# Peptides against a protein of PDB entry 3B8E: the designs that were tried, part 27

Target 1, 230 residues: chain A of PDB entry 3B8E
Amino acid sequence: PFLIFIIANIPLPLGTVTILCIDLGTDMVPAISLAYEQAESDIMKRQPRNPKTDKLVNEQLISMAYGQIGMIQALGGFFTYFVILAENGFLPIHLLGLRVNWDDRWINDVEDSYGQQWTYEQRKIVEFTCHTPFFVTIVVVQWADLVICKTRRNSVFQQGMKNKILIFGLFEETALAAFLSYCPGMGVALRMYPLKPTWWFCAFPYSLLIFVYDEVRKLIIRRRPGGWVE

## One batch from the design tools (peptide; aimed at target 1 L75 F79 V83 E87)

Design b1_p17_2_s1 (made by RFdiffusion4, then SolubleMPNN; from b1_p17_2, 17 letters changed)
Fold by OpenDDE base, seed 1:
Order: structure tokens, then sequence, then C-alpha cells
Structure b1_p17_2_s1 (fold): chain B 230 residues (1-230), chain A 17 residues (1-17)
């Protein structure tokens, strides 16, 4: 996300604090949950035929899968970001290269896509308005990620949500998202302004996409054991 | 920051109308 911000020279979609909250708050508990999760029976029973090559292949495949999921997650966040900015008059195309003027406090007449002039303060409000829903989008997408990461091969429907730690992780990240989104002072402290509850649902299509993607991936893996899609 | 928060609230009020 930050790389796209630099490359596209768009207004900052998420603050450093939100990144830290994602890395430390939302990802850590899930990671711990997954560590305590009983390894998929097939994973535990599957003795690597060649421990060196099979481990390397598995690590590469896992890394690729997580990379792909992370990319979809980022896309979900950016989608929410662009939707919010578009609703405020800034179309995605107009945002390209706008950062320099956007971040300049002395420019108080930055025009949106419809010719409306925005003061520095107004622009920063809109920018910070994007931070919360971006974070929330990440959390909602992570719900799917956590559920799908429970199994590598088996469907989520087969394993269910029996892990109490996973449920706790989902609750914690959701509670954190709600706290950061709606607690008084968080807008000032963390530049995460309150978000309408309806924006939580904007991430659901992406969560579903990740879920479907992973289920399809797992289905392919089950049908073609040893394929590159693992 | 307080000014920004107040402006944000005002913006939200305008969007709800």
Amino acid sequence: as target 1 above (230 residues)
Amino acid sequence: DEILEELYKKLLEVKEK
C-alpha cells in the first residue's frame, strides 16, 4: 500500500499508525491462533518424501499464496479508499500526482474532479476519513484470511471454526477496529476518523473474493496434489 | 486537530442531509 502511495503519488491511504495496528494488532493474534491450531491432519500425516525439496516447494507455495492474499487485501483497502475519495469528489484518475498539492498547507484551492476547491484542512479531513475504512477493510478481509488459513487443503466448511483462539482473534481485531473507528479522540490521536457502520460492508465483497479464491485454490490442490497452486 | 475534527463532524452532517 505504501509503495503504491509513493509510485502513484496519491494522498496517503493509511497512516503509519494504522499500519502498526494491522501488523501488531490484527496480524499477531491470528498468527498465534494459527500456530496453536491443530495442523491439518493431512499436513501432519504427510511425511515429506524429500524433506529438502518438498519443504522448499511448500514454503514457496505458501509464500506465494500469502503474497496473493496480501495483494487482494491491499486491493480491497485501495478500493475502499478510492470509493470514499470519489464520493467526496476526487476520482481515482484525479488523485494521480495530486499528493504534492494535497500535502501543501499553503494551497487551499485544490480542485476536485468537479471543480470544487478544497482547503488544506478539508483535504486532510477527507484523507484521514480514508484511514479508518481502509483499516476496517483490512480487518474484514483478514476475517476471511484467518478462516482460510486454518486449512491448506481442506475446505473451511469441513474444519469449521472450532479454534477458540481463532474466534478470539477475530473478536479482538474486530473490537480493535471498532475501538479505533468509534472511540472518541481516535480521530485526533490516530487520524482515524469515525466511519459510518455501512462502510464495514464495503469490504465484504473482497472477503468473499478471498474466500472463494482460497476455496478454489484448495479444490485445485485436492484435485491435483503436488501442483504449483499449493 | 480539533478544528479538523469539528470540520469532519460538519462534513458528516452535510452528507447525511
Scores: peptide ipSAE 0.019, ipTM 0.580, DockQ to the pose 0.035
OpenDDE base, seeds 2, 3, 4, 5: peptide ipSAE 0.016, 0.017, 0.018, 0.017; ipTM 0.528, 0.550, 0.526, 0.534; seed 5 fails the geometry check

Design b1_p17_2_s2 (made by RFdiffusion4, then SolubleMPNN; from b1_p17_2, 17 letters changed)
Fold by OpenDDE base, seed 1:
Structure b1_p17_2_s2 (fold): chain B 230 residues (1-230), chain A 17 residues (1-17)
Amino acid sequence: as target 1 above (230 residues)
Amino acid sequence: EELLKELLEKLLEVVKK
């Protein structure tokens, strides 16, 4: 998100506070919960990793985590961001290069895509209005990420949802997201303005996409062991 | 950068409470 903010010079899609809320708030408990996940049924049938040749973090894992899943997460967030800004009169094309004028407090006549002028305060309100839905989008996508991380090869349907701590983590991150989104004063404290409940659904296609993508990936791995998808 | 600083300060205030 921040790279696109810099490269495209768009209004800030996700604030630093919201990033910290993701990294330290919503993501920690779910991530820790994976330590309590049941081992895959075939784990003892796999050869042990050779510590001399096999990297713990390999190119495939980096590609999966950052290149594939991370990109889908970013796309989900940006989709929500662009939808909100479009609903407020700023079409995606108009946002390109707008950051400099957007962030200038002395410019109070920034025009949207429809010729409406926006004061600095109004622009910051709409910017901060994007932060919460972007954050929520990431949380909803993280549901899928957490679930797919339960296994490396087995389907989630094979593994099941027996990890009560993981289930608790999903509720915790969701409750925290709801708290940060709707608790009075969060707009002032965290620049997280309340969002319409309907915005939670903007992430669902991306969450489903990640889930389906990973299940297909795992299916391919199971059918073609030793393939490039591993 | 100023906004980041202000945000960090606010975060620090929240953590200190």
Scores: peptide ipSAE 0.000, ipTM 0.285, DockQ to the pose 0.019
OpenDDE base, seeds 2, 3, 4, 5: peptide ipSAE 0.000, 0.000, 0.000, 0.000; ipTM 0.267, 0.300, 0.195, 0.294; seed 5 fails the geometry check

Design b1_p17_2_s3 (made by RFdiffusion4, then SolubleMPNN; from b1_p17_2, 17 letters changed)
Fold by OpenDDE base, seed 1:
Structure b1_p17_2_s3 (fold): chain B 230 residues (1-230), chain A 17 residues (1-17)
Amino acid sequence: as target 1 above (230 residues)
Amino acid sequence: EELLELLLKKVKEVQEK
């Protein structure tokens, strides 16, 4: 997100505090909860890895975790960001290169895509209004990410949702997201302004996409062991 | 627009406090 912010010179889609809330608030507990997940049904039937040839963390795993899933998460966040800004009169194309004028507090006549002038204060409110939905979008996408991380090969439908700690983690991150989104004072404290509940649904397609993608991936792995997808 | 107005109103209320 921050790289796109720099490269495209768009208004900041996700604040530093919001990033910290993601990294420390919403990701840690769910990630730790995976330690309590039951082993895959076939884990003991797998051959032991060769420590000389089989890297624990390989390029494929990195590419999948940080490349593919991370990109889908980012796309979900940016989608929500662009939708909100578009609803406020700023079309995505108009946002390109706008950051310099957007962040200038002395410019109070920045025009939106419809010729409406926006004061610095108004612009910052809209910017900060995007932070919460972006954050919530990441959390909703993380639901799918956490669920898919339960297993490497088995479908979630095969593994089930038996880990109560993981379920608690999902609840905790959701509750935290709701708290940060709706608790009075969060706009001032964290620059996370209240969100319409409908914005939570903007992430659902991406959450579903990740889920479907991973289930298909796992299905391919099950059907073609040792393939390039593994 | 209504959301923006609501947010602007809330921000003003906070700033005046």
Scores: peptide ipSAE 0.011, ipTM 0.396, DockQ to the pose 0.032
OpenDDE base, seeds 2, 3, 4, 5: peptide ipSAE 0.000, 0.005, 0.000, 0.000; ipTM 0.342, 0.317, 0.359, 0.270

Design b1_p17_2_s4 (made by RFdiffusion4, then SolubleMPNN; from b1_p17_2, 17 letters changed)
Fold by OpenDDE base, seed 1:
Structure b1_p17_2_s4 (fold): chain B 230 residues (1-230), chain A 17 residues (1-17)
Amino acid sequence: as target 1 above (230 residues)
Amino acid sequence: EELLKELLELLEKVREE
């Protein structure tokens, strides 16, 4: 998100605070919960990796985690971001290159896509209004990400949702997201302004996409072991 | 709750920087 912010010169879609909330607040407990996941049925049938030849983190894993899933997550966040800004009069095309003027506190007549002028304060409010939904979007897509991380090869339907700690993690991250989004004072304290409940649904297609994508991937792996998708 | 508290404290510290 930050790279796109720089390259496209758009208003900041995700603040540092929200990043910290993701990394330390909503992602940590769910990630730890995976340690309590039941082993896949075939885990003991797999050959141990060769520490000399097999990288713990290989190019395929990097491609999957950062290139594929991470990209889908980012797209979900940006989708939400663009929806919110569009609802506030800033169409995506108009945001390109707007950052310089957007962040200039002395410019109080930045026009939206409809010719409405926005003061610096108003712009910052709408910017910070985007941070929370972006954050929530990431949390919602992380639901799918966490669920797909339960297994490497088996379908989630085969593995089931028996890990109570993982379920608790999903609840915890959701509750934390809701708390940070709606608790009074969070706008002042964390620059996380309340989001409309409808904005939660912006992430659902992407969460579903991640889930479906991974299930298809796993299906391919099961049918074609040793493929490039593994 | 403890995690939330720690997070809030951390975020407050980061905000002050």
Scores: peptide ipSAE 0.000, ipTM 0.297, DockQ to the pose 0.020
OpenDDE base, seeds 2, 3, 4, 5: peptide ipSAE 0.000, 0.000, 0.000, 0.000; ipTM 0.292, 0.292, 0.265, 0.323; seeds 3, 5 fail the geometry check

Design b1_p17_3 (made by RFdiffusion4)
Pose (drawn by RFdiffusion4):
Structure b1_p17_3 (pose): chain A 230 residues (1-230), chain P 17 residues (1-17)
Amino acid sequence: as target 1 above (230 residues)
Amino acid sequence: VVVFIVLGVLAVVFAFI
């Protein structure tokens, strides 16, 4: 968000005070949960994991979580950013502008008068909003992520999907998300009431592609064991 | 830019639905 927030002055889609509420507030229990996820094969069948080569974090990981999924997620919440403005004052060709606040009203876009009323408000579309819908969309994509990373080589199909802990935290996350999105008060130092019917399902189209994506690769990694690029 | 336009258009379409 902040990267694009510079390349094209299209208002702060994700908030800073909003970032410190996902890794340190949302994905918390899920990250923990992952730990309770059980085996994946006869482990005591493999040579000791060398220490110099086979690391923990590496390209294999980063490429598949920063340069792959980390992107598909990105669109999703970025897409919801537009819809959160679209059904309010969409600028899919417009937007791209510095939104000052000492002016008050004097400007707007797409047939409007947004000012002191819609200036304290002009931002209420990303502050109380956008950030929120983007926020939720991130959680929403984090579902399929917290299931495509649940396994490392087996389809969640012929593989246990019985992580009692994860499941009851995948909700304990998605729920908190709502309580953090409708919390009557602290919503001040935070975001605001989204339109439950849709101001949620926005990233939903995406969470899927995620689950659908890596699910194939795993099954790709298999049908071709020695594997190629995958 | 193209992506922005595409996403924006999709967002508009979604909004109209």

Design b1_p17_3_s1 (made by RFdiffusion4, then SolubleMPNN; from b1_p17_3, 13 letters changed)
Fold by OpenDDE base, seed 3:
Structure b1_p17_3_s1 (fold): chain B 230 residues (1-230), chain A 17 residues (1-17)
Amino acid sequence: as target 1 above (230 residues)
Amino acid sequence: LELIKELGEKALKFVKE
């Protein structure tokens, strides 16, 4: 989010404090929970890795985690951001390069895509209105990411949801997201204005997309062992 | 939100087939 803010010179899509809440709050318990996941039913049928040649974290795992899933997460968040700004009169194309004027406190006549003038205070309200839905979008997408990370090859339906710590992690991150979204004073403290309940559902298609994508990927791996999709 | 809902519904239909 912050890199796109710099490169595209768009209004800040996600606040720094909110990013810290993702990295330290919502992701920590879920990540730890994966250490308690049951082994895949076929793990003992695989040859052991060569500890001298095979790394635990290989290029393929990094490519999957950051290159594919991370990109889908980012797209989900940015989609929510662009929808909110478009609903407030700022079309995506108009946001390019707008940051300089957007962040200037002395400019009180920044025009939207429809010629409406926005004061600095009004612009900051809209900016902070984006932070909470963006954050919640990431959390909802992380539900799918956490669930798909339970297994490398087996379907989630084959593995099941037996890890109580993982289930607790899903509730914890959701409860934290709800707290940050609805607790009084979060708008002032975290620049996260209260979330309309409808925005929780904005991320659901992306979570489903991630889930379906990974299940299809795993299905292909099971049908074609040693394929390029592994 | 309507577009997202429509995409979600299409995705759900695709998963159910």
Scores: peptide ipSAE 0.006, ipTM 0.254, DockQ to the pose 0.057
OpenDDE base, seeds 1, 2, 4, 5: peptide ipSAE 0.000, 0.000, 0.000, 0.000; ipTM 0.217, 0.233, 0.232, 0.247

Design b1_p17_3_s2 (made by RFdiffusion4, then SolubleMPNN; from b1_p17_3, 12 letters changed)
Fold by OpenDDE base, seed 1:
Structure b1_p17_3_s2 (fold): chain B 230 residues (1-230), chain A 17 residues (1-17)
Amino acid sequence: as target 1 above (230 residues)
Amino acid sequence: LELLKLLGELALEFVRK
């Protein structure tokens, strides 16, 4: 998100506070919950990693995490961002290069795609209105990401959802997201303005996409061991 | 989450040694 903010000079799609809420708030308990996950049924049948030759973090894992799943997550967030801004009169093409004028407190006549002028205060309300749905979008896609992280090779349907701590983590991150989104004063404290409940559903296609993508990946790995998809 | 999984795995490996 921040890279696109810099490259495209668009209004800030995700605030620093929301990033911290993701990294330290919503993702912490889910991540810890993975330590309590049951071992895959075939883990003891796998050849042990050679500590001298086999990197724990390989290019494939980096590609999967940042290049594939991270890209889908970013697309989900940006989709929500662009939809909200479009609903407020700012079409995606109009946002390109707009940041300089958008962030200028002395410019109170920034035009939207329809020629409506926006004051600095109005623009910041719209910007902060994007932060919460972007954050919620990330939380919703993180549901899928956490679930797919339960296994390396086996389907989630084979592993099941027996990890009660992981289930608790999913509820905790969702409850925290709801709290940050709807608690009075969060707009002032965290610049997280309330969102319409319908915005939670905007991320669902991307969450499903992540889940399906990883299940297909794992299916390919199971059918073709030693493939480039591992 | 993968990084955190990795950290969790590293932590578990450390505790198991």
Scores: peptide ipSAE 0.000, ipTM 0.211, DockQ to the pose 0.015
OpenDDE base, seeds 2, 3, 4, 5: peptide ipSAE 0.000, 0.000, 0.000, 0.000; ipTM 0.323, 0.341, 0.321, 0.319

Design b1_p17_3_s3 (made by RFdiffusion4, then SolubleMPNN; from b1_p17_3, 12 letters changed)
Fold by OpenDDE base, seed 4:
Structure b1_p17_3_s3 (fold): chain B 230 residues (1-230), chain A 17 residues (1-17)
Amino acid sequence: as target 1 above (230 residues)
Amino acid sequence: LELIRRLGELALEFVKK
């Protein structure tokens, strides 16, 4: 999100506080919970990793995490961002390069895509209105990400959802997201304005996409061991 | 949500004191 903010010079899609809440709040417990996941049924039948040749974190894993899943997550967040801004009169194409004027407190006549002028205060309300739904979108997408990370090869349906700590992590991150989204004063304290409950569903297509993508990937791995997809 | 609201209101009350 921040990279696109810099490159495209768009209004800030996700605040620093919300990023910290993702990195330190919503992601920590779920990530730790993976350490308690049950081994895949076939893991002990696999050859041991050669520590001299096989990296624990290989290029394939990095490509999957950042190049594939991470990109889908980012797309989910940005989709929510663009929808919110479009609903407020700012079409995606109009946002390109708008940051300079958007962040200037002395410009009170920034036009939207329809010629409506926006004061600095009004613009900041819209910006902060984007932060919470973007954050929630990431959390919802992270549900799928966490679930798919349970296994490398086996389907989630084969592995099951037996890790109680992971289930707790999913609950915790969701509860934290709800707290940050709806607790009174969060708009003042964290610049996170409350979101309509409907925004929770905005990420569902992307969460489903991640899930389906990974299940298909795992299916390919099972059918064609040693492929580049592994 | 009601619990969150109540907790938030309580927290705000403490901050305002």
Scores: peptide ipSAE 0.022, ipTM 0.493, DockQ to the pose 0.017
OpenDDE base, seeds 1, 2, 3, 5: peptide ipSAE 0.019, 0.019, 0.017, 0.018; ipTM 0.435, 0.423, 0.410, 0.406

Design b1_p17_3_s4 (made by RFdiffusion4, then SolubleMPNN; from b1_p17_3, 12 letters changed)
Fold by OpenDDE base, seed 1:
Parts: sequence; structure tokens; C-alpha cells
Structure b1_p17_3_s4 (fold): chain B 230 residues (1-230), chain A 17 residues (1-17)
Amino acid sequence: as target 1 above (230 residues)
Amino acid sequence: LELIKELGEKALKFAKE
């Protein structure tokens, strides 16, 4: 998110507070939950990997898989961001290079794609209106990410959802997202304005995509051990 | 929904590359 903000010079899609809420709020409990996850049913049955040859390939493939998942997450967040701005009159092409004028407090006549002028205050409301749904989008895609991280090879259906701490983590991050999205005063305190409940569903296709992608990846690994997908 | 589908397809395509 932040890289595209710098490169495209667009209005800030994800605020610093929302980033902190992701890193400290939504990711911490899930990450801890993985420490209590039951080992895969086949881990104890796997032959010891050769520490010299198998580590490098596995690290590269894991890094690539996480990179791909991260790109899908970013696409989901940016999709939500661009839809909200487009609904408010700012088409994606018009946002390119707009940040300088967008963030200038003295410019109160920034035009949208339809020639409507926006005050600084109005622009900041729209910007902050993007922060909450971007955050919620990340939480929803993280459901899939956390679930797929339970296993390296086995399907989630094979591993099951026995980790109560993981289930608690999913509940906690969702409850936090709901609290930050709907609690009065969060717009002033955290720059997270209330979200229409319908926006929670905008991330579901991406969450499903991540889940399906990883299940297909794991299926390929199970069928072709030692393949380039592992 | 079409944009979501298009982005999903692009993401899937990118994931396959």
C-alpha cells in the first residue's frame, strides 16, 4: 500500500494508525496462535530434509508464495480504495499525482473527475473514509491468510480448526475491526470513519481467492512432491 | 463484481507466472 502511495503519488490509502492496528492488533494474536497450532499430521512422518539443499528452495518458494499472497491482499485493499474514491467522484486516473494538491491545506478547489471542487476538509473526510474499509479488507483477507498458514502441505480440511487460540484470534481481529469501524469517536481519534456494512463483503472474493489459490498450491504439492510449487 | 472478477483473474494469472 505505502509503496504505491509513493510511486503513484495518490492520496494515502491506508493511514499510519490503521497500519499500527494491523501490525499490533490484528496480526499479533493470529501470529501467536500459530505457535500453538498442531503439527501437520505428516510432519512427523516426513524424512529429514537435507539442510543444505532443501532449505534454499523452500525459503524461495515460501517467499514467493507469501509475495503472491501479499500482492493479492494489496490488490484487494486498493480495489476497495479506488471504488470508494470513484463513488466520491475521483476516478483512478485522476488520482495519479494528485497527492500534492490533495494534502495542501490552502488548496480548497481540488477538482474531481467531474469538475466538482473539494475543500481540504472534504478531501480528508474521503481519505479517512478509505482507511476503515482498507483496514477491514485486510482483516477479511487475513482470515484466509491465517487459515492457510496453518499448514504447509495438508489441506485445511485435513488439518481442521482445532486451535482454539487461532479461532479466538480470528474473533479478536474481527471484533477489533468492528470496534474501530463503528465505535463513536473513532473518526476523530483514529481517523477511521464508520464503514457501511456492505463494504465487509467487498473483500470476500479476495479472501476466497487466497484460500483457493493456497488449497490448489497445496494440492499440487501433495500430488507432485518436490515440484516448483513447494 | 466484474472488476472484482477481473482483478481476481489478474491476480490468479500473476500467481501462475
Scores: peptide ipSAE 0.000, ipTM 0.216, DockQ to the pose 0.061
OpenDDE base, seeds 2, 3, 4, 5: peptide ipSAE 0.000, 0.000, 0.000, 0.000; ipTM 0.246, 0.249, 0.172, 0.253; seed 5 fails the geometry check

Design b1_p17_4 (made by RFdiffusion4)
Pose (drawn by RFdiffusion4):
Structure b1_p17_4 (pose): chain A 230 residues (1-230), chain P 17 residues (1-17)
Amino acid sequence: as target 1 above (230 residues)
Amino acid sequence: SFVAFFFALFALLFILL
């Protein structure tokens, strides 16, 4: 968000005070939950994991979580950013502009008068909004992530999907997300009431592609064991 | 509403291209 927020002055899609509420507020229990996920094979059948080569974090990981999924997620919440403006003052060709606040009203876009009214408001579309819908969309994509990372080589199909803990936290996350999105008050130091019917399902189209994606690779990694690029 | 979604989608596609 902040990266694009520079390349094209298209208003702060994700908020800073909003970032400190996902890794340190949303994905919390899920990250923990992952730990309770059980085995994946006869483990005591493999040579000790060398320490110099086989690491914990590496390209194999970063590439598949920063340069792959981390992107598909990105669109999703970024997509919802537009819809959150679109059904309010969409600028899919417009937008790209410094939104000052000492001016008050004197400018707008797409047949409007947004000002002191819609200036304290002109931002209420990202502050109380956009950030929020983007926020939720991130959580919404985090579902399939917290299930495609539940396994490392087996389809969630012929593999246990019985992580009682994860499941009851996948909700304890998705729920908090709502309570943090409709919390009558703290919503001040935070975001605001989204349109439940849709101001949620926006990223939903995406969470899928995620689950659908890596699910194939795993099954790709298999049908071709020695594997290639995968 | 559906039009808005389409416009957003088209914008996204334009950004990607």

Design b1_p17_4_s1 (made by RFdiffusion4, then SolubleMPNN; from b1_p17_4, 12 letters changed)
Fold by OpenDDE base, seed 1:
Structure b1_p17_4_s1 (fold): chain B 230 residues (1-230), chain A 17 residues (1-17)
Amino acid sequence: as target 1 above (230 residues)
Amino acid sequence: LEEALKKALEAVKKLLE
């Protein structure tokens, strides 16, 4: 999100406080829950990693995490962002390069795609209106991420959802997301304005896409061990 | 409760900024 904000000079899609709420709030319990996940049924049949030759974090893992799943997450977030701004009169093409004028407090006549003038306060309201849906979008895609992280090779359907701590983590991150989205005062405190409940569903296609993509990946790995997809 | 929560969140925000 922040890289596209810099490169495209668009209004800030996700606030720093919101990012911190993701990294420190919603992601911690789910990540810790993975330590309690049952080992894959074949884990003892795998060769041990050679500490001298095999990196724990390899290019394939980086490609999967950042190049594939991370890109799908970013697309989901930006989709939500662009839809909200478009509904408020700012088409995606009009947002390119708009940041400088958008963030200028002294410019109170920034035009949208339809020629409507927006005050600084109005622009900040719509910007902050994007932060909460983007955050919720990330939480929803993280459901899929957490579930797919249960296994490296086996299907989630083979592994099952027996980790009660992981289930609690999914509930906790969702409850925290709901709390941050709907609790009175969050708009002032965290710049997280209340979200229409319908926006929770905006990320579901992307969450499903991540899940299906990883299940297909794992299926390929199971059928073709040692492939480039592993 | 809302004011107390707001103050708490502002305090957290300040710690994170």
Scores: peptide ipSAE 0.000, ipTM 0.278, DockQ to the pose 0.020
OpenDDE base, seeds 2, 3, 4, 5: peptide ipSAE 0.000, 0.000, 0.000, 0.000; ipTM 0.258, 0.236, 0.244, 0.289

Design b1_p17_4_s2 (made by RFdiffusion4, then SolubleMPNN; from b1_p17_4, 13 letters changed)
Fold by OpenDDE base, seed 5:
Structure b1_p17_4_s2 (fold): chain B 230 residues (1-230), chain A 17 residues (1-17)
Amino acid sequence: as target 1 above (230 residues)
Amino acid sequence: LEEAIKLAKEAVELLLK
C-alpha cells in the first residue's frame, strides 16, 4: 500500500497504526496455530531437502507469499479503498497526484470529481474511513490465506478443519478486527472510524480467488510432481 | 503496543510533513 501511495501520490490508503494492528494483532495467533496443524498424509513420501542446494526460503516460496498472494491481498484492499472514495465523490483518476493538496491543512477547498469542495477535516474523515475497511479487507483475505497454508500439496478438503487452535485464531482475528473497527474511541485513538457492515463483504471475491487459486495450484502439483509450481 | 502506536503516529506525522 505505501509503495503505491508514494508512486501514484494518492491519499493514504492504509495507516501505519492499522498495519501494526495486522502484524502484531490479527496475524499472530493464526500464525502460531499452524504449528498445531496435522502433517499431510504424504509428507513421509517426500525426499528430504538437500541442505546444500535447497534453501528454506526459495524463489518459489517468495513468489507465492509476496508476489502472488500478497498482490491479491493488496488488490482487495485497494478495491475497497477506491470504492469508498468513489462513493464520496473521488473517482480513481482524480486521486492521482492529489496527495499533496489532500494532506495540506491550509487548503480547505479541494474539489472532488463532481466539483464539491472538501475541507481538511472532511478529507481526513474520509481518509480514516478508508483505513478501517482496508484493514478489515486484509483480515477477510487472511482467512483464505491461513486456510491455504494448512497444506502444501493436499487439498484443504482432504486435510479438513480439525485444528481447533486454527479455528480459534480465525475467530480471534475477526473479533479483534471488529473491536478495533467499532469500539468507541478507536476513531480518536487509532484513527479507525466505524465502517458499514456491508464493507466486510467487499473482500469476499478476493478471498475466494485466493482459495481457488491455491487449490488449483495444489491440484497441478499433485498431477505434475516436480514442476516449477512445487 | 502503546509505545509502538505512539512511534507509528510520530513516524506518520514526520512522513506527512
Scores: peptide ipSAE 0.007, ipTM 0.261, DockQ to the pose 0.024
OpenDDE base, seeds 1, 2, 3, 4: peptide ipSAE 0.000, 0.000, 0.000, 0.006; ipTM 0.252, 0.229, 0.235, 0.268

Design b1_p17_4_s3 (made by RFdiffusion4, then SolubleMPNN; from b1_p17_4, 12 letters changed)
Fold by OpenDDE base, seed 1:
Structure b1_p17_4_s3 (fold): chain B 230 residues (1-230), chain A 17 residues (1-17)
Amino acid sequence: as target 1 above (230 residues)
Amino acid sequence: LEEALELARKAVELLLL
């Protein structure tokens, strides 16, 4: 989010406070829950990592986390962001380079794609109206991310959902996301304005895409061990 | 309350910058 904000000079798609709510709020319990995940059925059949030659975090893992899953998550968030801004009169092409004028408190006549003028206050309301849906989008794609992280090789259907702490984590992050989105005063405290319930569904295609993509990846790994996909 | 929340928010933002 922040890189595209800098490069494209678009209005801020996700606030710093919302990022903290993700990193320190919604993601902590889910991440801890993975420590309680049952080992994969084949774990004792795998060769131990050589500490001298094998990196724990390799290029393939970085590619998977940031280059694949992270990009799908970012696309989901930006899709939600662009749709909300388009519904408010700001088409994606018009947002390019708009940040400087958008963030200027003294410019109260920033035009949208339809020639409507927006005050600074109105622009900040619509910007912050994007932050909560982007945050919720991340939570929804994190459901898929957490589920796919249960295993490296086995299908989730083979592993099952027996980790009660992980299920609790999914509930907790969702409940926290709902609390942050709908609790009175969160707009002032965290710049998290109330979200239309329909926006929760905006991320579902991307969450499903992540899940399907990883299941296909794992299927390929199971059928062709030692491939570039592993 | 709104002013206090706004101040708290600004403080958090300053810590993150």
Scores: peptide ipSAE 0.018, ipTM 0.519, DockQ to the pose 0.021
OpenDDE base, seeds 2, 3, 4, 5: peptide ipSAE 0.015, 0.018, 0.018, 0.017; ipTM 0.453, 0.541, 0.520, 0.457

